# Peptides against a protein of PDB entry 3PBP, part 74

Target 1, 203 residues: chain A of PDB entry 3PBP
Amino acid sequence: LNEKDLNLILNKSLVMYESLDSTTDVIVKRNVIKQLQFVSKLHENWNSRFGKVDIQKEYRLAKVQGPFTINPFPGELYDYTATNIATILIDNGQNEIVCVSFDDGSLILLFKDLEMSMSWDVDNYVYNNSLVLIERVKLQREIKSLITLPEQLGKLYVISDNIIQQVNFMSWASTLSKCINESDLNPLAGLKFESKLEDIATI
Target 2, 203 residues: chain A of PDB entry 3PBP as posed
Amino acid sequence: LNEKDLNLILNKSLVMYESLDSTTDVIVKRNVIKQLQFVSKLHENWNSRFGKVDIQKEYRLAKVQGPFTINPFPGELYDYTATNIATILIDNGQNEIVCVSFDDGSLILLFKDLEMSMSWDVDNYVYNNSLVLIERVKLQREIKSLITLPEQLGKLYVISDNIIQQVNFMSWASTLSKSINESDLNPLAGLKFESKLEDIATI

## One batch from the design tools (peptide; made by RFdiffusion4, then SolubleMPNN)

Design b2_p11_7_s2 (from b2_p11_7, 5 letters changed)
Fold by OpenDDE base, seed 4:
Structure b2_p11_7_s2 (fold): chain B 203 residues (1-203), chain A 11 residues (1-11)
Amino acid sequence: as target 1 above (203 residues)
Amino acid sequence: TNASEFISKNY
């Protein structure tokens, strides 16, 4: 496996994600996103010098990599193509947001509902392997790449042809992290899921 | 590679 092969797998995973629609079975939707998350995480952790990736235990134990569900999926994005994916840490406990970019310049910020459900009483929560749409950020730019820095929680860098932009979602992600870690959703009441977008450099 | 280095150095 080389970086080119990994990019090919990422692109295939994105195409497979794009094939998902409202008629797609929820279980089918669930496995595409985990595959996409897996490949994204592989891409982010790719050591091009050594051709190595650290594969977390959870991905090694995956029996069937299928398609994953985004709920709700923005209907207008069915006409657009997913271009990039990234996973962004929101705390030191390894809670993550999944970000997917589209060729309309949209970013969708997604949460693994399963990780949240594992923290809750299993008897009352049947939402396994879904992604919850938290926010849609419209950049109105061609997104070439997404960059995350492990030391920078709740930050995503978006690279276009002419600029680097920072998306900072710690305004809500810190509360979300707390809710997950404490298994209490009450702090989400009245929370605004509005990320800060800032131009940081011209390139 | 250049963008990641730029980000890491400046932000």
Scores: peptide ipSAE 0.158, ipTM 0.835, DockQ to the pose 0.031
Fold by OpenDDE base, seed 3:
Structure b2_p11_7_s2 (fold): chain B 203 residues (1-203), chain A 11 residues (1-11)
Amino acid sequence: as target 1 above (203 residues)
Amino acid sequence: TNASEFISKNY
């Protein structure tokens, strides 16, 4: 964690707080407020010289978020099991794609379109838990692992028994990043969500 | 670790 990252998290938490109104669910309000309080205290206690923050005990008990929904979920995947998960940055900000592999050799690319706060209070905290299905890539191989490189935007490496494959989705992810950052969906009109799959190495 | 290093060095 560096000062830039902390500022980003603070701004994000502030935006979430500012989105609260009289119609917002009480549980949502509580979680967003707790998150803002946590991040604000982190920011106040930031020691730039040592690159560290002291976290008070009361904030160390964040709970797991979820469950998540995938919309639409591919019907044929109901009979299969998810095997790996990875997140891939699509820009130099914070926009990312979630990738999930299945034991049928499918890889789904997902986008979180709605912002969530961390779960601080209840075990079953469910708010903005939808993931949008962007693309399904069928590899027809047993996927052993997913690898991402922080310096390589919009690229995922898939390791199978005898091959490393690169999935490159920058053909559409650059446009998606722009749409998110500018809050304009017009550039998505007619965009094909087709990633490039390439065999890069035999292992 | 090895796979990530391999990928980072070659691609």
Scores: peptide ipSAE 0.179, ipTM 0.854, DockQ to the pose 0.032
Fold by OpenDDE base, seed 1:
Structure b2_p11_7_s2 (fold): chain B 203 residues (1-203), chain A 11 residues (1-11)
Amino acid sequence: as target 1 above (203 residues)
Amino acid sequence: TNASEFISKNY
């Protein structure tokens, strides 16, 4: 964690706080407010020289986020089991795609379109937990592992028994990154979400 | 580990 990252988290927490209205659930309001208070205190107590902050005991009791939902979930995948997960950077910022593999050989490429708050006071806190399905890539192979390289944006390597395949989604991910960074979704209109699949090596 | 090294060296 650095000061830049902390400022980003603070800004996100402020945006979440500002989105609260009279119709927002009381539990959501409480959780968002507590997160903003936490991040604000972190920012106040930040020591840039040592990269450290003192965290009050109450905030160290934050819980794991989840469960997550996938929307829309492909009906065919109800009969199959998820096998691997990976996150792939699409730019030099913090925008990423989540990839999940299934035992039918499918890869689903997912995007988190909503910012989530951490779970503080409420057990099993679930808010803004939806992942958007962008693309389903069907491989006719058993997927053993997923590999990503941080220096290779928008690329996923799929390892099967005898082959390494590259999934390259920069054809659409570059546009998605631009849309996020510019807060303009217009360039997504008519964009085809089709990744390139290539066999790169036999093992 | 081996696959990651292979990929990083060749691609």
Scores: peptide ipSAE 0.179, ipTM 0.854, DockQ to the pose 0.031
Fold by OpenDDE base, seed 2:
Structure b2_p11_7_s2 (fold): chain B 203 residues (1-203), chain A 11 residues (1-11)
Amino acid sequence: as target 1 above (203 residues)
Amino acid sequence: TNASEFISKNY
C-alpha cells in the first residue's frame, strides 16, 4: 500500500462504516467496524513498519476453502512467492491467525474471521473471503517451515536453515481475542500490532 | 517431525 492506496482503503472503510444503520446485521456491523479499526491502525503504523509501500493489486490465496483476498496486501510481496502457511490459535474459543511465509523471508499475519460479508461491489473485485493483514514480520532468512503447537497460544515457530525462531504475538492477540469474544472493538484502538521475535535454538 | 518434537520437548 502506498499512502494513497491506504487512504483509499481507509476512506472506503469509513464509507462502509457510515452506511451502517439499525437494520444492518450485527455480524456485518462487527466486520465493518473490525475492518475500519484494522485499516486505521495499519495506516497509523504504516510508515514505521513497511515504509512507503505501493499496494498494486489484491493478492488472492487459493486454499481448499476457496480463494482468499488479503487486505491490504503489501505491494512489495507481489514479486515474491508464498512458501508456507500455518494457522495459530489465539484462544480456546477457536479464534485463529493465519500466517503465510514468502521467499523474501517475510511472514504475514492475517485475521481469518473478517469475512467482509459486504460485497465491495464498488471495486471490480468480488471478495468471497477476505483476510485482514495484521502484521508483517521480516526475517532475513529463507523460511523452510512453520510449526505451531496447539498448547501454545499465539506462538509460531519458524525454521530457517539451522535456526529456530519463535514469533510471539500474544502482546496483541490476547486483546484481539477479547474483542472478538466480547464483540467490543474499542480495546483495539491504539493497540500496537508488534510481535516479539526471538532466536530459541540452533539445529 | 523432528523439529516439532524438539520444540514440544524444550519449549
Scores: peptide ipSAE 0.171, ipTM 0.846, DockQ to the pose 0.028

Design b2_p11_7_s3 (from b2_p11_7, 4 letters changed)
Fold by OpenDDE base, seed 1:
Structure b2_p11_7_s3 (fold): chain B 203 residues (1-203), chain A 11 residues (1-11)
Amino acid sequence: as target 1 above (203 residues)
Amino acid sequence: TKAEEFISKNY
């Protein structure tokens, strides 16, 4: 993502918001508002600290998936600003987790769900991508960067306060991958979506 | 990049 692309997404989100009227379904209104809030926060904290690869990943996500909503969006994060985004492979196929960091030190782990078509007017259809919240990890640190290694499935490296931490979510992501690939959600029953956090090094 | 290099080298 570059600033122009983010502005485009923001503008699209604004247009969606402006299209809301008194007849618009309450759920649709809520989703559009949440989307706008999310994109606005990303825009406010957008910086070039994303590596070229990360920028490209986020750009691809934005192009393919933007505008998008997070469902459910954690209410506490409405007061905070998104700082970084990353995508992490969970298998050798095409299944990915999206991670977004916030200035409160939170990480949210998201899954690409469905393209949702929303209609607020008889003739107005807006296509929105839904991101499903899987887990919130609270680091309580200033997150400066997110790093992923393509060869390391289900692992995210977080750089904060000269510390590298690893977030490993393969405990649940392997099951999720299987469920998606097999079109069987039964194995998710009773699954704990708790990632492992480990301090790796100082840098 | 420094962090990426470190991670790639050690993990």
Scores: peptide ipSAE 0.161, ipTM 0.834, DockQ to the pose 0.029
Fold by OpenDDE base, seed 3:
Structure b2_p11_7_s3 (fold): chain B 203 residues (1-203), chain A 11 residues (1-11)
Amino acid sequence: as target 1 above (203 residues)
Amino acid sequence: TKAEEFISKNY
């Protein structure tokens, strides 16, 4: 994601917001508003503090038309500003986790709703792409940047003022990948979505 | 990025 991509997402979110009328479903309205708030906060932070975060361009995910809503969005994060976004591969295919950081030091790990993605291939009027909240990791630090390494599946590096931390979510992401690829959700039953956080370097 | 180089070199 570069500034141009963020501007495109913002513009799309604004267009969707402007398309809301009295006939729009209440759930759709809420989702569009939540998304616009999210993208706006991300955009504000991008312009003010963070230069070009070189987010590796590997958006392998089909450009789904429309803004992404986070469901459920953590109510506590409505008061905070999104700071960074990254996508992390969880397998050698096309399955990815989306990570968003906030200025409270939270990381949210998100997955694209497959049902919503499939509904776009059908002439069904899908207003919004849903991102499913998998996990919230609380670092309680100011996050400067997010780094991913293509050769390291299910790992995210978080850079703060004086420390590099690794978030490793392969404990659950390998199971999630299998469930997606096999179209079988049974292995997710009883799975704990708890990532491992480790301090790896002082900088 | 220096951070990426550091991570790639050490981890």
Scores: peptide ipSAE 0.162, ipTM 0.835, DockQ to the pose 0.028
Fold by OpenDDE base, seed 4:
Structure b2_p11_7_s3 (fold): chain B 203 residues (1-203), chain A 11 residues (1-11)
Amino acid sequence: as target 1 above (203 residues)
Amino acid sequence: TKAEEFISKNY
């Protein structure tokens, strides 16, 4: 099921890429290319990462800064509510991962496309900030809050009722950072997007 | 919060 949905996103990204012409804004063009490259690399590694996540199309989160689209959105999470959001620095160059928690105890790690991707919905040119799903971490606990420390790259602290857990994603985020900074996504090929989860305290 | 203090102190 996951492969089909990732294929759909890949196809959408391809359609967006094909819609680019010489009159397309340079920023938009760059974003679409980056998104396509990123999704393509995720697709290559998808079978090894997500095993059984049902992915449905675009979940639009309306925020003050405009609609965010999460692609792919895990179908299992349609029945659940987002509870917290955090942004985690992965380098000193201001590259960030967005994390969203859900009331089922899931964490979604998302790459914020630094550049506005146009979602070509047929009816309205909506500039959406596209968020690409990188990893789903299942904690199976009620998540009360998310904490980040600016000095701790690629680390997220998750606070539940009686437990503080650390999510460390630097195993892959260092490579992602390099890819972004060098504008070369080739090193993402074969990369395993698996974060380390550790219980650090009982509170 | 207590949790934030703990994190800041130990990490």
Scores: peptide ipSAE 0.162, ipTM 0.840, DockQ to the pose 0.030
Fold by OpenDDE base, seed 2:
Structure b2_p11_7_s3 (fold): chain B 203 residues (1-203), chain A 11 residues (1-11)
Amino acid sequence: as target 1 above (203 residues)
Amino acid sequence: TKAEEFISKNY
C-alpha cells in the first residue's frame, strides 16, 4: 500500500460509511464503521509508524483456518516468514486480536475484519477472512512462542531464547472493544495504537 | 515449557 492505495481504501471506506442508513443491518454498520476507523487511523499513523513502506494490499496467510488476508500487509515482511500465531481476548465477549510473529522479530496485531473487505481486486474475489493490521511491534528477537492467559485481557507473552516479554495493548484495546460493542467509532479518533512492551523475566 | 510454568505461577 502506497499513500495512493491508502487514500483509495480510505475513500472507499468513506463511501461505504456514507451508504449506511437506518435500514442497514447492525452488523453491517459495525463492520463498515470498524473498517473506516481502522483505515483512517492507519492513514494518519502511516508515516510515523510504518515509514514510507510500500505495503502491498493483501498478504494471504494460508493457515489451517485460512486463507487469511492481512490488510495492509507491511511490505518489508514479504521477505520474512510467519512463525507463530495467537488469539488474544480483549473483552469478555467475542472480540479478539490476532497476533502473528515473524522471523525478523516482528509482531503484527490484527483485528478480524468481519466485513468482507470489499475485494479490492474485483477479478479475484477469493473468500478470504480479512485481517486488519493495527500495530507492528518490533522485538528484534527470535520469537519461540506466544502465550496468552484467558484471565488477562489484552496481554500477550512473548517467549524468546533468553527473555519473556509482555505486550500489553489494553491502552487501545479497551477503546476498540467499546467501539465494536457500541457500534460507535468516535472514540477511536486520535487513539494511539501503541502497545506497552515490558521485560518480565530472563530465562 | 519452563516459560509456560513461570507465567502460570506468576501471572
Scores: peptide ipSAE 0.158, ipTM 0.838, DockQ to the pose 0.028

Design b2_p11_7_s4 (from b2_p11_7, 4 letters changed)
Fold by OpenDDE base, seed 3:
Structure b2_p11_7_s4 (fold): chain B 203 residues (1-203), chain A 11 residues (1-11)
Amino acid sequence: as target 1 above (203 residues)
Amino acid sequence: TNAEEFISKNY
């Protein structure tokens, strides 16, 4: 996401918010509001602190149409500002995890819920992309940037003031990828969504 | 980015 892409997402989120009326489902309203708050906070932080975040080419391929609802959104993060966003490939196909950082030092790992998106298209022509919260990682540090390497599946690099940390979520992401590709959720039963965090370098 | 190059070379 460059500034233009973020502005596009913000504008789409605003249009969706303006489309809310008395006939809109309560869950839809809550989700759009949560999303608008999220995108607005992300936009404010983008303008104030980080300038052009070089978002890798992979975000250009994600035809992410419209605003993202995070469900469930962690209540504690409503008081915090989103700082960075990244997408991480989990297979050699097109399955991706979306990661968002917050100014409390939290990372949220998100997946696109296709079933929710389809259910919304049927009732109200509202192209809402629902994001499902998979994991929250608490670093308790100021996150400066998120880096991904195309050759490294299921790995995210987090740059803070003095250290580079690796978040490795392949312990669960390989199973998730299989479930998506095979349309079988059975392998997710009893799966722990716990990523490995490791300090890799001092910067 | 310098950080990406560093990571790619060392990890």
Scores: peptide ipSAE 0.239, ipTM 0.870, DockQ to the pose 0.029
Fold by OpenDDE base, seed 2:
Structure b2_p11_7_s4 (fold): chain B 203 residues (1-203), chain A 11 residues (1-11)
Amino acid sequence: as target 1 above (203 residues)
Amino acid sequence: TNAEEFISKNY
């Protein structure tokens, strides 16, 4: 995808959003919201965090609940291996973030896409268990394990060889949760998807 | 794990 293609997808996603009305099924509303958010975020991050993301490249996680497709999958991570996975609650409902670690020290934060994600090809809706890339956190260390506490919404603990770090993504996850639950995209405008990383303890 | 216990107790 080039910037032009991304703009096209963004515009189409906006049109879809504008087509939503009071009669639209809640699931459909959520799907459109997720799609628009994802595309908007990609657009915002296109030049900054992710570099050239090839949206056409899919990473498939074949786990017990799979196959899952991560969209977009960071091209540089194709050369690396996933090491850990965790699911983190962002509200008291059923909204969750999926985190995957890689052997380059990267964490990717993913949102479970609903069954029908708009493929980045505007003309092709692919029914797939897709995961939408929200954020990549680069720790530049070997990740041994991921720990979550059910009572701590939007927090992930990362265990490395000599350190415990907390990733706190409630700065954006609270807004995301609200948008999903209320089927309203407006709060996503201008939202920065930047998690806070803190060193908690040395071990 | 020891790490989980540590986290649960302190955070």
Scores: peptide ipSAE 0.246, ipTM 0.877, DockQ to the pose 0.027
Fold by OpenDDE base, seed 4:
Structure b2_p11_7_s4 (fold): chain B 203 residues (1-203), chain A 11 residues (1-11)
Amino acid sequence: as target 1 above (203 residues)
Amino acid sequence: TNAEEFISKNY
């Protein structure tokens, strides 16, 4: 994500926010506001971490129940295929991170706070489940499966040909959970969205 | 799966 792409997303979020009127559904309005706030808070952090990633506008994952839009979608992954999906609980209140793996060995961690967001494309008044990109983890391995354990909050197990790895994102997900539950995204400012990767077993 | 069982038992 380069600064230009983040600015584009931020601008789109702003445009969408400005398109809201008194007749807009309360849920839609809330989701747009949340998305704008989230993107705004992440913008500062992403400029520092992802300065080399090109963003394409919208990647639609058609295989999941309903059209999901990932914003921003890393341009580097445009030529790659999504291989696995998992949802990981981050608290007991049913807040979740969505993880998608790609055939290049990348994992993307996505925030699923937006039940119904209008498409960022103002021309398509289609309600999409918008997913916000939080982190990209590069494993550089063929990912066979993703495993989650309900009792293990903010942990994802990645199985490749010869290794099991744990991705632990509770370093930031605990703060994210708090922000969601309190409806205050301010604590996300300055938060480093870096997961811990650990080799668990060789198989 | 064998991997899931392994994870559940050890972690």
Scores: peptide ipSAE 0.242, ipTM 0.876, DockQ to the pose 0.030
Fold by OpenDDE base, seed 5:
Structure b2_p11_7_s4 (fold): chain B 203 residues (1-203), chain A 11 residues (1-11)
Amino acid sequence: as target 1 above (203 residues)
Amino acid sequence: TNAEEFISKNY
């Protein structure tokens, strides 16, 4: 996401917020508000901290055209600000996980639920790019950067002050990829969305 | 970045 893209997402989120009326479902209202708060926090961080974030990795995120509704959004994260965003390939196709870090040291792993987005669009005439919260990983560290390697599916590297950590979510992402590709969500039933966290280096 | 290079070389 470059600043322009973030501004676009912010503007879209504002438009969506303005479209809310008394007839809008309470869940929809809540989600749009959460989205707006999230995007606003991202925007604030962008202006204050992201001056040197490598735009190229962010450009991959620009393909995910906001606005994004995160469902469910962890209530605790309302008090915190998003600090980094990354996309991680889970297969050799186009399926990606979106990861967002927060200043509390949390990582959220998100997937774009097209079906959910479409169902919401049909029912509420609100074009929401719904992001489904898959997992929250609490690192309790200041996250300086997120690194992904395109050759390493389902792996995220988290850089903090003194440590590089690997988050490996292929345990569930392989199943997710299969479900998407086969258009069958049944294999996700009972799947534990627990990523492996490993300290790989001290810096 | 140095970190990316490190990761790419070791992992």
Scores: peptide ipSAE 0.245, ipTM 0.873, DockQ to the pose 0.029

Design b2_p11_8_s1 (from b2_p11_8, 5 letters changed)
Fold by OpenDDE base, seed 1:
Structure b2_p11_8_s1 (fold): chain B 203 residues (1-203), chain A 11 residues (1-11)
Amino acid sequence: as target 1 above (203 residues)
Amino acid sequence: SLIEAVRNKIK
């Protein structure tokens, strides 16, 4: 955690708070308010010299976020089991894609388009817990592991029994990154979300 | 590590 990251979290928490209205669920209101209180206190206690923040004990007892949903969920995958998960950076900021593999050899590429607060008050806090399905890639292989390289943006390496394959989604992820950074979604119109699959090495 | 092995195989 650095000052830049802390400021980003604070700004996100403020935006969430400002989005509350009379129609917002009471549980959501409580969690968003608690989130803002927590981050505000962190900001007040930030020591820039040492890069240190003291966290009060009560906030350390936050619950795990989730469960998450996938929207839309591919109907075919109801019969299969998720096997691996990875996160892939798409820019030098903090924008990332979530990838989940299934035992049918499918990869789904997901994006978290909504900001979710921590769970402070209730178990299984599920407000804004939906991930957007961007692409499904069918590899038709048993996926053993997913590997990412921090120096290689928008690339996922899939390891099977006898092959390493690269999934490169920068063809669309570069546009997505730009849209997020510029707060303009227009360039996404007509964009094809098709990743490139390449054999890298035999094992 | 597995990551290192992958890096070494990547062209």
Scores: peptide ipSAE 0.016, ipTM 0.519, DockQ to the pose 0.020
Fold by OpenDDE base, seed 3:
Parts: structure tokens; sequence; C-alpha cells
Structure b2_p11_8_s1 (fold): chain B 203 residues (1-203), chain A 11 residues (1-11)
């Protein structure tokens, strides 16, 4: 955690707060307000010399987030089991793609389009818990693990029994990043959500 | 919204 990260979290929390209106559920309002209060206090208590913040006791009782949904969920995958999960940064602003592998050899690339607060009051807090399906990549291999490298944006390494493959989705993720950061959807016009798959090494 | 735009593009 650094000052830049803290500012980003604060900005996200402010945006969430500003999205509240008279029609918003009371539980949601409470959680979003609590989120903003928490982050604001963190920001106020930030010590840049030591890179530390004090967390008040009342905020240490956060509940588990989720469950999450995937929309749309591929019908073919209902009969298969998820095996691995990874998050891949697509820019330096902490925008990320979530990847889930399945035992049929499929990878799904997911995007969290909405911000979700921490759960403060209730278990199973489910607001803005949807992930968007962006792409399904079929490898037709047994996927053992998923690896990411922080210095390599938009790249996922898939390890199978005999091969390491790279999934590169920057062809579309760079545009997505731009859309998010600039709040402009126009660059999505004509965009193809097709990642590049490359064999890296035999193992 | 971004989600709607993305969904429409994936179809």
Amino acid sequence: as target 1 above (203 residues)
Amino acid sequence: SLIEAVRNKIK
C-alpha cells in the first residue's frame, strides 16, 4: 500500500458514495457509507514515511464478500468444475481481469464492471457482485496452474502437464483500460475480444 | 454503461 493506492481507493469509495440515491437499499447505503468512512480515516491516518496506516478496531469486523455471479455464464460449463483463479493487471491504475479455469480446459476472462464495498454489517453481502464474461478460451488441456507476472500487463501463463502457454489479451484490454480511465465507451466500437494464445515452453 | 457495451460487443 502506498499513497497512490490509497488515493485510488478513496476515489473509488467516493464514486460509490456519490452513486447512492433515495432508491438505494438501506443496507447498501450503510455499507457504502461505512466504506467511505473507513477509507477516509485510513487516508487521514496515513504515514508516508513508514507506509503505514492505523485501522480502528470497529473496522476489523468486516464480513466475507460474495457470493459472486458471472454474466452470462456459459451453459457448457455448468457441468464442469472450476480449478484455478487468477487476477491480471491491465494497466498501472489497478484495473484487472479475473481469470477462472475449468476442468474441461476452458479459461474464462472476467471483468468487474461495478465497484463493491466491503461487507460491514451482514454476511453474504451481495451488491454489485456481478462479473462480466469477456472471453472464453478453450485449451482442451488439464490446467494445473495459472501464473501472472506483475511486470507483464495483460498476460496470463497457463501451466499444463507438458506445456506452458501464454494468453495475451492486451489486444482488447488496452482499449478497455482506456475506456475505464477516460470514462469513454467510444473506443469499444469494433473491438474484438479475442486473446492471443502462444506456446512458451515444453515442460 | 460499460457492462452493456461490452455485452453487446460479445454477442
Scores: peptide ipSAE 0.009, ipTM 0.410, DockQ to the pose 0.144
Fold by OpenDDE base, seed 5:
Parts: sequence; C-alpha cells; structure tokens
Structure b2_p11_8_s1 (fold): chain B 203 residues (1-203), chain A 11 residues (1-11)
Amino acid sequence: as target 1 above (203 residues)
Amino acid sequence: SLIEAVRNKIK
C-alpha cells in the first residue's frame, strides 16, 4: 500500500458513500459506512515514510467478500466445474480482467464494473458482487494452468497437455481501458469482444 | 517455475 493507492481507495469509498440513499439496503449502508470509516482512519494515521498505519481491532475482523455472480452466465457451463482463475492487467492503472477456466475447455473473460466494499458485518456480503461476462473463448481442451506475465498486458497463457496458447484480448481491452480511465463509454459502442488465440509452443 | 518455462517458450 502506498499513498496513491490509499487516496484511490478513499476516493472510491467516498463515491460509494455518496451513492447511498433512502432506498439502499441497510446492510449495504452499514458496510459502506464502515468502509469509509476504515479508509478515513487509515488516511488520517498514514505514515508515508514507513507505509504503515495503525489499524483498530474492529477493522481487523473484516469478513470474506463474495460469493460473486457472472452476468450473463452461459447456461452450458452449469454442468462444468471451474478449474482455474487468473487476473490480467490491461493497463498500468489497476484495471484488470478476471479469467476463469472450466473443465469443458472454456475460458470466460470477466470485468468487475461495480465497486464493492469489504464485508465488515456479515458473511456473504453480496452487494455489487456481479462480474460482467465480456467474452467466452472455447478451447475444447483440458486446461491445466493459466499463466500471466506482468510485463505483458492483456495476455493470458493457457497451458494444456500438449500446447501453450496465448489469448490476447488487447484488441478490445485497450478500448475498455480507455473508456474506464476517461469515463467515456462511447467507444464501447460497436466494439467487438473477440480475443486472438495463438499457438505458442508444443509441450 | 511454470512462468519461467512459459517465458522461455515464448522467446
């Protein structure tokens, strides 16, 4: 954690707080308020020299987020099991794609389009827990591992029994990154979410 | 590591 990251989290927490209204669920209100309190306290007590903050005991008792949903979820995948998960950076601004593989050989590329607070009070905090399905890539082979290289944005390497394949989604992810960073969704209109699949090596 | 193996094969 650095000062830049802390400021970002604070800003996100403030935006979340400001989005609350009379129709917001009580559990959501409590979690968002607790989030803001936590981050505000972190910011207040931030030691930039050491990157340290004193965290009160009550905030150390935060619970696990999730479960998450995928929308839309391909109906065919209900009969299959998720095997691997990876996160892939699409820019240097912390925007990420989540990839999940299934034992049918499918890869789903997902984006979290909504901000979510930590779970402070309850288990299974599920507000803004939806991931957007961007693309399904059907490899039709057993996926053994997912590998990402930090120096290669928007690229996922899929290891199967006999082959390493690269999934390159920068054709659309660059546009997505731009839209997010500039808060302009117009370039998404008509965008084709089609990744490039390339065989890299036989194994 | 798997990462190193992948890197080597990508070269």
Scores: peptide ipSAE 0.016, ipTM 0.526, DockQ to the pose 0.020
Fold by OpenDDE base, seed 2:
Structure b2_p11_8_s1 (fold): chain B 203 residues (1-203), chain A 11 residues (1-11)
Amino acid sequence: as target 1 above (203 residues)
Amino acid sequence: SLIEAVRNKIK
């Protein structure tokens, strides 16, 4: 954690707080408020020299986030089992794609469209728990593992029994990143969400 | 839609 990251988290927490109104669910209100309090305290106690912060015990009791939903979920994947998960950065601003593999050889590329707070008070906190399906890539092979390299934005390496393949989605992810960063969604209209597959090595 | 999703994230 660095000061820049902390500021980003604080800003996100503030935006979430500002979105609250009289119609917001009480559980959501409590959770968002507690997050803002937590991040604010972190910011106050931040030691830039050591990159350390003390966390009060009450905030160490955060619950697991989820469950999550995928929208739309491919109907044919109901018959298959998820095998691997990875997160891939698409820019240096912490925008990321979530990838899930299935035992039919499919990869689904997902985008977190809504900000979700940590779960502080309740189990199974499901507010803003949706992921948007961007693309399904069918590899038609058993996927053993998913590997990412931090210096390679928008690239996923898929390891199977006999081959390493690269999935490169920067053809659309660069546009997505730009849209997010510039707050302009126009370039997404008509964009083709098709990743490139390349064989890297036979194993 | 993906566009709506991105819009919501930007808000």
Scores: peptide ipSAE 0.010, ipTM 0.382, DockQ to the pose 0.882

